# Peptides against a protein of PDB entry 5HDT, part 46

Target 1, 163 residues: chain A of PDB entry 5HDT
Amino acid sequence: MVVKTFMDMDQDSEEEKELYLNLALHLASDFFLKHPDKDVRLLVACCLADIFRIYAPEAPYTSPDKLKDIFMFITRQLKGLEDTKSPQFNRYFYLLENIAWVKSYNICFELEDSNEIFTQLYRTLFSVINNGHNQKVHMHMVDLMSSIICEGDTVSQELLDTV
Target 2, 163 residues: chain A of PDB entry 5HDT as posed
Amino acid sequence: MVVKTFMDMDQDSEEEKELYLNLALHLASDFFLKHPDKDVRLLVACCLADIFRIYAPEAPHTSPDKLKDIFMFITRQLKGLEDTKSPQFNRYFYLLENIAWVKSYNICFELEDSNEIFTQLYRTLFSVINNGHNQKVHMHMVDLMSSIICEGDTVSQELLDTV

## One batch from the design tools (peptide; made by RFdiffusion4, then SolubleMPNN)

Design b2_p14_7_s2 (from b2_p14_7, 7 letters changed)
Fold by OpenDDE base, seed 5:
Structure b2_p14_7_s2 (fold): chain B 163 residues (1-163), chain A 14 residues (1-14)
Amino acid sequence: as target 1 above (163 residues)
Amino acid sequence: GEIKTFSKEDMEKA
């Protein structure tokens, strides 16, 4: 029900955005980010991606620590892209596609630990990329990484060496 | 309206 609610919502739904703001904040709680069920965590990640999409270009989360937790959490979920035969692969694809075109990781430029977040993202993507992925998956991965490189004001040498 | 992203351009227009 919650997944469907945010997936069907668009950026122009101002009344709904205000109505579900508290739910969006609740979905970023430790209860959901540290949920023991892997499939639930994937659904939470997709919901968070949709929340960023809906509220773009203004994230509803104001805490830098919370934002870091969210993006580190989403990054961990992207590991699931490695298994192209998984029954959950379509949801991992949805997650990748969403965060790529929404450019949600660009929020991290305002965070003190941006380099850590971007480093983990790039390492994760390079670790899961394989010949089993179709061209669309590769395009989204490239779009996700290139948007950070192209729009970043400051990038550490360590991150550049990773790219 | 047009779909907005977290690009620098869109964030500056917000």
Scores: peptide ipSAE 0.613, ipTM 0.934, DockQ to the pose 0.922
Fold by OpenDDE base, seed 3:
Structure b2_p14_7_s2 (fold): chain B 163 residues (1-163), chain A 14 residues (1-14)
Amino acid sequence: as target 1 above (163 residues)
Amino acid sequence: GEIKTFSKEDMEKA
């Protein structure tokens, strides 16, 4: 299974990273990003998060447009964090934990549309934050937002107003 | 090996 393959792979697996590079590129295709099944999209998002983890600090995706599509896609999946009682909540948690730890969104600093991406991320996070979330969820949300604010060379006033 | 992220520090070391 593709999901397990990337989840179990570490950053030092150089031969495996090279072997599965084409698969990583294929997972970012419109076919998967626009898949009609919500559960499939969540699995795709988790795989993409693992891909960023494995290849850090070098993303295998080089197209600015593709990178924007990926992060806007991941941002949309984070809406699933709202319902803590969902059967898929643990996978949404995994997604959040991963992107917060890996600091994957920091790739967006090099993109022309970084402001749009970060704004949508912050709006999404604040829209799903609720009292039902435990301390770990809140911690990862704070870590994710703080890393962007602290390491960003330029932050728009609109983004600051969202905080 | 050292765990790497997309932090500025880790990217500068790459």
Scores: peptide ipSAE 0.618, ipTM 0.934, DockQ to the pose 0.908
Fold by OpenDDE base, seed 2:
Parts: C-alpha cells; structure tokens; sequence
Structure b2_p14_7_s2 (fold): chain B 163 residues (1-163), chain A 14 residues (1-14)
C-alpha cells in the first residue's frame, strides 16, 4: 500500500523518489485532504509527513498555496493526539514524531501566511497537551514548537503573545 | 549519511 511504501523509503532512494513523485503530488490533492473519512485523512497526513521526510530538505510541493493547505491539514489532524486511548493514537504519534524530527513546519517560513500556520499549530498543540501523554509525546511537542521559535526569523511578537 | 531535515542549516547546505 501507499502508506507502507513511503514509510519504508529513505532519503537516499533517488530512483524511487523520482518514481513516486507524481504519487506524492497526487496525495496532496483536495480529494485526499478533504476526504470524509477521518482515518483516511490521518493516513494521508502520515504519508505527507513521510514525503517531507523523504525529500528533505527540498519539498516536492512548489506551490505556496498548496503548502499552506498541507500544513493546515496536518495541523488539523494533530487534534487527534488529544485522545491517548484512541485506536489510532499510534498513528497520530507517528505523525507528531515525524514532523518534529524532520522539522517540516520550517518550510512555512517561506510562506506569506506563516504566522497563521504557526498560530494554528500552537493553538492546536496547546489544546491537546495533557498529563495523559507520555514523556515522548511531550518531548516531540516541545521539539516541534521550539524548532519554529529558535530558527524562525519571521516569528512575530504577536504570535509569541498568542502562545 | 545523516538524515537531512528542514532546519535552516540543512536547507542552506542543500
């Protein structure tokens, strides 16, 4: 399946990266981003996270609008972290771990609406953070937020005040 | 090699 394919691929798989580029682009279509099934959207988010991982540090998505859509989409999926007892929690964890590790949201610094994206990300994370999360989850959340604060030149004081 | 990320450092090296 597509999910497994991207999950198993690494950054050095140049031939495979070229082969699956069109699939990667297709996965970011509105058809998938707006899929009515919550579990499908989660799988799509994980695939997108893997795609960013595989192609780092060069995202295969070149449209700023598409990138915004993707990160707003991923942000919405992170809400699923709130329920640690969900059968899908491990996939939400995978998503969080991946984007924190790869620093995928740092792509957003080049986007005009970066502040909007970061604001929504932070609000989402703070809304789901709870004492039921283990240390690893908390660590990844902190790593994700810290990477943006520490490496961003465009983080406004207004954003910081919102957090 | 070491995994590349979207850190500013890694992007500048690319």
Amino acid sequence: as target 1 above (163 residues)
Amino acid sequence: GEIKTFSKEDMEKA
Scores: peptide ipSAE 0.614, ipTM 0.934, DockQ to the pose 0.914
Fold by OpenDDE base, seed 1:
Structure b2_p14_7_s2 (fold): chain B 163 residues (1-163), chain A 14 residues (1-14)
Amino acid sequence: as target 1 above (163 residues)
Amino acid sequence: GEIKTFSKEDMEKA
């Protein structure tokens, strides 16, 4: 299974990283990003998050347009955090924990549309945050937002208004 | 080795 393969892989697995590079690129295709099944899209998002983790600090995706598509896609999946009793919540938590720890969204600082991506991320996080979330979820959300604000040289007024 | 992230520091070292 592709998801398990990337989940179990670490950053020092150089031979495996090279072997699965093409698969990583294919997982970012429109076929997967626009898959009609919500659960499949979540698995794709988790896999993409693992790919960023594995290849950090060098993302295997070089196209700015593709990177934008990926992060907008991941942002949309984070909406699933709103239902803490969902059978898929653990995977949503995994996604959040991963992107917060790896700081994958920091790749977006090099993108022309970074403000749009960050704005959508913050809006999404504030839309799903609720009292049903445990402390770890809240911490990951704060870590994710703080990393972007602290490491960004400039932040749009729209983003600041959201925070 | 040390776990790397996409922090500014780690990206600059890459």
Scores: peptide ipSAE 0.622, ipTM 0.936, DockQ to the pose 0.958

Design b2_p14_7_s3 (from b2_p14_7, 8 letters changed)
Fold by OpenDDE base, seed 3:
Structure b2_p14_7_s3 (fold): chain B 163 residues (1-163), chain A 14 residues (1-14)
Amino acid sequence: as target 1 above (163 residues)
Amino acid sequence: GEIKTFSKKDMEEA
């Protein structure tokens, strides 16, 4: 299974990283990003997060438009964190934990539309934060937001308005 | 080895 393959792979697996590069590129296609099944989209997001983790600090995706599509896609999936009782919540948690730990969104600083991406991320996080989340979820949300602020050293006016 | 991230600041410390 593709999901398990990427999940179990570490950053030092150089030969395996090269072997699965084409698969990684294929998973970012519009076919998967626009898949009609919500559960499939979540699995795709987790795989993409694992791909960023495995290839850090170098993303295998080089197109600015593709990178924007990927991060906007991941951001949309994070809305699933709202319902802590969902059967898929653990996978949403995995997605959050991964991108916070690897600081994947920091790639977006090299994109022209970085402000839009970060704004959507912050809006999404603040929209799903609730008292039902445990301390670990809150910690990862804070870590994710802090990593962007720390890297950029500045916050846009739109981001300030979101807070 | 420590995990690598996409933070440029982290890379400077490594």
Scores: peptide ipSAE 0.595, ipTM 0.908, DockQ to the pose 0.600
Fold by OpenDDE base, seed 2:
Structure b2_p14_7_s3 (fold): chain B 163 residues (1-163), chain A 14 residues (1-14)
Amino acid sequence: as target 1 above (163 residues)
Amino acid sequence: GEIKTFSKKDMEEA
């Protein structure tokens, strides 16, 4: 299974990283990003998060437009964190934990539309944050937002209005 | 070792 393959791979698996590079690129295609099944999209998001983890600090996706699509896609999936009772919540948690840990959104600072991406991320997180989340979820949300704030030299007015 | 991240600041410290 593709999901399990990337999940079990670590950053030092150089031979495997090379072997699965084409698969990683394929997973970022519109076919997967726009898949009609919500659960499939979540799995894709988790795989993409794992891919960023595995290849850090060098993302295998070189197109700025593709990177934007990916992060906007991941951001949309994070909305699923709002329902802590969902059968898929653990996968949403995994997604959050991963991107916070790896600081994958920091890639976006090199993108022209970074402000748009960060704004949507923060809006999404603020919309799903609730007291039903345990401390770990809150911690990862804070870590994710803090990593961006700490990395950035400036914050746009739009982002300030969102925060 | 510590996980590699996409933070440029982390890279500077590493």
Scores: peptide ipSAE 0.617, ipTM 0.912, DockQ to the pose 0.613
Fold by OpenDDE base, seed 5:
Structure b2_p14_7_s3 (fold): chain B 163 residues (1-163), chain A 14 residues (1-14)
Amino acid sequence: as target 1 above (163 residues)
Amino acid sequence: GEIKTFSKKDMEEA
């Protein structure tokens, strides 16, 4: 029910955005980010991606620590892209497509630990990319990384050496 | 309308 609510919402739904703001904040709690069920964590990641999409260009999360936790959490979920034959692959694809389209990771440039987040993202993407992925998956991976590089006028040499 | 993103460059062009 919650997943469907945010998935069906668009960026112009101002009344609904205000109505579900508290729910959006609740979904980023440790209870959901550290949920023991892997499938639940994937659904949470998709919901968070939709929340970023809906509220773009202004994330509803104001805490830098919370934002870091969210993006590190989303990055961990992207590891699931490695298994192209998984029953949950379509949801991993949805997650990738969403964050690439909305350029949600660009929020991280406002965080002190941006280099750590981007490093983990790039390492994760390069670790899961394989010949089993179709062209669309590769395109979204490239778009996701390119959006950060394009924005990253302040990207450190250390990060460039790691990538 | 075009989707809004978190890119500062996109926001400048919008």
Scores: peptide ipSAE 0.616, ipTM 0.912, DockQ to the pose 0.618
Fold by OpenDDE base, seed 1:
Structure b2_p14_7_s3 (fold): chain B 163 residues (1-163), chain A 14 residues (1-14)
Amino acid sequence: as target 1 above (163 residues)
Amino acid sequence: GEIKTFSKKDMEEA
């Protein structure tokens, strides 16, 4: 299974990283990003998050347009955090934990549309945050937002208004 | 070792 393969892979698995590079590129295709099944899209998002983790600090995706598509896609999946009793909540948690841990959204600072991506991320996080979330979820949300603020010397007024 | 991240600040400190 592809998802398990990337989940079990670490950053020092050089031979495996090279072997699965083409698969990583395929997973970012429109076929997967626009898959009609919500659960499949979540698995794709988790896999993409793992790919960023594995290849950090060198993302295998070089196209700015593709990177934008990926992060907008991941942001949309984070909406699933709103239902803490969902059968898929653990995977949403995994997604959040991963992207906060490896600070994958920091890649977006190299993109022209970084402000749009960050704004959508913050709006999404504040829309799903609720009292049902445990402390770890809240910590990861804070870590994710803080990593972006810390990295950026200047932040758009729109983003500041959201925070 | 510590996990590598995409933070440029982290990279500078490493």
Scores: peptide ipSAE 0.607, ipTM 0.911, DockQ to the pose 0.581

Design b2_p14_7_s4 (from b2_p14_7, 8 letters changed)
Fold by OpenDDE base, seed 4:
Structure b2_p14_7_s4 (fold): chain B 163 residues (1-163), chain A 14 residues (1-14)
Amino acid sequence: as target 1 above (163 residues)
Amino acid sequence: GPEKTFSREDLLAA
């Protein structure tokens, strides 16, 4: 299982990272990012989050456009956090926890369209955050947003207005 | 940062 493989991989496994590089690249293809099944897209997002964790501080994706597509894709998946009673909520939690802990979105600072990505992220998070979320969910959401604010050289007015 | 809570088993069980 692809998802299982990346979940169990650590950053220091250089041989494994090289071995699964092609798989990581294929997982970011339009076939997966635009997969019609939302559960598949969630699994893809979780796998991509693990890929960012494993290859940090770099990413195996060299195209800025591809990176933008990936993070916009991940952001769209975070919308699933809105339904705390969903059977897939734990996987959405995993996605949130991972990207918050790894600070995956910080790669986006190198992208020309970083403000667009961050704006969409903040809008998404604020659209799904609610009092039904437990403390850990709130913590990860705050960590994710605050990390971008604190580590960014500049923050757009639009982003500030969203916060 | 906070310690990760979810294990592989947690994700696969969801």
Scores: peptide ipSAE 0.044, ipTM 0.729, DockQ to the pose 0.036
Fold by OpenDDE base, seed 2:
Structure b2_p14_7_s4 (fold): chain B 163 residues (1-163), chain A 14 residues (1-14)
Amino acid sequence: as target 1 above (163 residues)
Amino acid sequence: GPEKTFSREDLLAA
């Protein structure tokens, strides 16, 4: 299982990181990012989050366009947090917890379209945040958003209007 | 930071 492979890998496994680099690259292909199955896309997102965790603070993806696609993809998956009763909610939680803890979106500061990515992230999070979420979900959402605000050099007016 | 809530086993079992 590909997902399990990356979930079990740690950052100190240099040999494994090199071995599975090609797999990591393939997981970011359009085949997976545009997969018609919603559950598959969620698993892909979780796997990508693990890849960012494993390779932190760097990313194995060298193309800025690819990185943008990935983070826009991950952002779209976070919409699934809106349904707290979904059988897949735990995986959505994992995705949120992972990217918040790792601060995966910090890689986006190096991208030309970082503002677009962050704006979309904030819009998505604010659209799904509700009082039905438990404290941990709220905490991770706040951590994710506050980290970007605190570490960013500038915040666009559009982003400010979103907040 | 906050501790992880779900184990890898929990995620795979879900």
Scores: peptide ipSAE 0.044, ipTM 0.729, DockQ to the pose 0.035
Fold by OpenDDE base, seed 1:
Structure b2_p14_7_s4 (fold): chain B 163 residues (1-163), chain A 14 residues (1-14)
Amino acid sequence: as target 1 above (163 residues)
Amino acid sequence: GPEKTFSREDLLAA
């Protein structure tokens, strides 16, 4: 299982990181990002989050366009947090917890379209936040958004209007 | 850092 492979991998395992680099690159292909099954896309997102964790603070993806596609893809998956009773909610929580803790989106500051990515992220998070979420979910959402604001010296007016 | 709520095992069990 591809997902399990990256979930169990440690950041300090350089040999394994090199071995599975091609797999990490292949996982970001349109075949997976545009997979018709919603549950498959969620698993792909979780795996991508683990890849960012493993290769932090760098990413194995060198193309800015590919990085944009990946983070826009992950952002779309976060919409699944809206249904706290879903059987897949734990996987959505895993995704949120991972990207918040690792600060995965902070790599987007190097991208030309960072404002678009952050705007979509904030809009998505605010659209799914509800009273059914426990304190930890709220904490991760706040941590994720505040980290981006703190590291970014300036934020666009559009992003500020979203908050 | 924040407390980790879900482990890798939790994800696989879901």
Scores: peptide ipSAE 0.044, ipTM 0.727, DockQ to the pose 0.036
Fold by OpenDDE base, seed 3:
Parts: structure tokens; sequence; C-alpha cells
Structure b2_p14_7_s4 (fold): chain B 163 residues (1-163), chain A 14 residues (1-14)
């Protein structure tokens, strides 16, 4: 299972990271990012989050356009956090927890469209946050947003208006 | 970072 392979891999496994590089690249293809099944897209997002964790601080995706597509894709999946009663909520939580801990979105600072990516992320988080979320969910959301604000050199007025 | 809440087993069981 592809999901299990990346979840069990650590950051110090250099030989394994090289071996599974092609698999990591294939997971970012349009076939997976635009898959019609919502549950498959969530699993893909979780795998991508693990890939960012394993290859940190350098992602295996070198194309700026591909990186933008990936983070816009992950942002869209985070909308699933709105329903705390969903049977898939634990996987949405896993996604949020990992990207917040790894600070995966900080790679986007090198992209020309970083402000667009961050704006969409903030809009998405504020649209799904509610009183039904426990303190851990709120903590991860705050950690994710505050890391971007604190480590960013500049923040657009549009992003400031969203916050 | 914060303590991880869900293990690999938890994710696979979901």
Amino acid sequence: as target 1 above (163 residues)
Amino acid sequence: GPEKTFSREDLLAA
C-alpha cells in the first residue's frame, strides 16, 4: 500500500527516499489531483503531506507550477474539516496536524503566487472553523496561520483583510 | 511541535 509506505518512512532513510522518488512524483500527477473520488483525493493529500515531511526541507517537486497546484489541491481538501461527524474526519485531522507541524506551506514563500496560495488557505480555514472543533483542531489552525505570518517577509493587504 | 494525535494504525483503521 502506497499510503503505508510513506507513513512508515523517516527523514533519514536516504536510500529509500531515492527509491520512492518516482512514486512521489506520480502522486502529484493530474490523474491523482483531479481524481473524481473525494476519498481518494483525501488519501492523496495525506500522502503528499507525508512526502513533504519526509523530504523536508526540500520537496521533490521542482516545478513552481506543480507546487502551486499541489498546495491549492491540499487547501481544497481542508474544507472537509467543516464536518466533525464525518467518518473521514480523522484523516482530515491527520492532514491538518501534519502540514501544521511540518510547516509545509512555508515552501510556498519561494513561489511568485505565494500570496494567492496563502489567501486561499486563510479563507478556507476561516470558512470551516467552528465551535464544534476541539482545542487541538483550533491549535493546529492557529499554528499553521501564525507560522506563515511570522516567517513571511511581506503580507499582502488582501491577506491582511482576510485575517 | 505539538504531540501527534493519530498514529499510523489509527489512520489505516479509519
Scores: peptide ipSAE 0.042, ipTM 0.724, DockQ to the pose 0.035

Design b2_p14_8_s1 (from b2_p14_8, 6 letters changed)
Fold by OpenDDE base, seed 1:
Structure b2_p14_8_s1 (fold): chain B 163 residues (1-163), chain A 14 residues (1-14)
Amino acid sequence: as target 1 above (163 residues)
Amino acid sequence: MTKSQKVLKKVLEE
């Protein structure tokens, strides 16, 4: 068996996806989502983003509540983008780049609480945006927000107020 | 680095 990391994996075969399923489910457990170490949480978020990338356009998580928890969790991690001088900034950038490119949050359109998720995402992104960010960071943030607005059939006024 | 960090790092980078 070839050892792979989520970061290095592209669209894998169904057999490989099945192999990683248990790990994917485990990473979404409360143990990791509520881990006291912020660096661990960041790594977890990156792994989850990779999982969404690998399984796109689907996800191995079938529970709407779990999906909500995951995306709310990822959103919270994006706060780390505010400090461009942090040693962990590259991982925060990776997280942003991944979820923007994959359009991971699009899965949330099927969730009852999608508006809450998107609203929190927008608020978070606008709260961390600063002049220290390079063009690529800004681009990914804009791409992420624009994609959600354009692909959503309906958006709440609250969401619009955040833009 | 915590044990959890090591495991996750392995998943991401190793």
Scores: peptide ipSAE 0.066, ipTM 0.748, DockQ to the pose 0.025
Fold by OpenDDE base, seed 5:
Structure b2_p14_8_s1 (fold): chain B 163 residues (1-163), chain A 14 residues (1-14)
Amino acid sequence: as target 1 above (163 residues)
Amino acid sequence: MTKSQKVLKKVLEE
């Protein structure tokens, strides 16, 4: 229900954005980010990605620490892209496609720990890339990484070593 | 766990 609600929400509807603000905030709570069920965490990640899409270029989360937690959480979910034969792969694909197209991670440039977030993202993506992925998956991964490089004023040596 | 969290949990698990 929640996933469907956010997926169907009109990005240009300010009234809907206000209506679901509290729901968006609750989805970022520790209860959901640390949920023991892997499938629930994936659904939460997709909802969070949709929230970033809807509220772009801003976010309803005002705490820098909370934003960091969210993006580190989403990054961890991307590990699921490794198994292309998983029944949940299509949902992982949706997550990747969404955050790549929206350029969701670009709001992290405002965070003090942006380099840590980007480094972890790159390490995760390179760890899951394999020959089983089709061209679309590779394209989204490249788009996601290149967007961060192009928009960033400075890139840490650690990030350069990762690329 | 708050009431709202419980409701959201049920919705996500459906």
Scores: peptide ipSAE 0.041, ipTM 0.724, DockQ to the pose 0.023
Fold by OpenDDE base, seed 3:
Structure b2_p14_8_s1 (fold): chain B 163 residues (1-163), chain A 14 residues (1-14)
Amino acid sequence: as target 1 above (163 residues)
Amino acid sequence: MTKSQKVLKKVLEE
């Protein structure tokens, strides 16, 4: 129910944004980010991506440490893109498509550890990309990486070495 | 766990 609600919500639904604010905050708790079930973590990541989509260009999370934890968490989930035959692949694709379209990671430019976050994202994407991925998957991966490079004022040498 | 967290947990684990 909650997953479907966030998926169907658009950015202009201000009344609904306020209604589900508390749920959005609770979803980013360690209880969910460190949940032992891999499928639950994937669902949590998709919900978080939807939250960023809904609240863009802002986010309900005000703590820099919490934002870092969230994006590092989302990055870890993207590892699931490697297995194109997985029954959960379509959900991993949804996650990728969402964060690429919304440019969710752009909020990280305001974080002190932005370079670490972007470096981990690039390493993860390069580690999972393979010939089994269709053109749409490749396009979204390129869109993610290109947007960060083009919009960033400074890029660390480590990130440049990753590209 | 708050009531909202319990509800969210139930939904995510269904």
Scores: peptide ipSAE 0.032, ipTM 0.671, DockQ to the pose 0.024
Fold by OpenDDE base, seed 2:
Structure b2_p14_8_s1 (fold): chain B 163 residues (1-163), chain A 14 residues (1-14)
Amino acid sequence: as target 1 above (163 residues)
Amino acid sequence: MTKSQKVLKKVLEE
């Protein structure tokens, strides 16, 4: 129910956004972010990505620390893109496609630790890119990274060195 | 699939 609900929900459904706000907040709890099962974490990441899509350009999470935790969490899940033959690859692809299209990470510009988040994202993406990925995967990765560079007012030297 | 995973999948995919 939850996954389908978030996947099918559009940004104009204010009543539904309000209805599922508590669920959205709960999904960002340590219980889910630190869940021992990697497939559970992947599902959580996809749900969180959907939440960012639904609530864009804002997020229902008010704590900068929580936002940092969420994006660092999502970044860690992207490591699963490395194995294109995994049964879960389609969900990893969905995660990548979503966050790239929505430009979800752009909200991180408001965070003091944005450079850390972006650096970790870039390092993760570069670590998983391989010849087994099709053009769509590469496109989404490039789109994700390019958007951050192009839309950022100030890019740290560390981030530039990472690119 | 762990028990927790199954439960969560059921809840999230309902």
Scores: peptide ipSAE 0.028, ipTM 0.672, DockQ to the pose 0.022; fails the geometry check

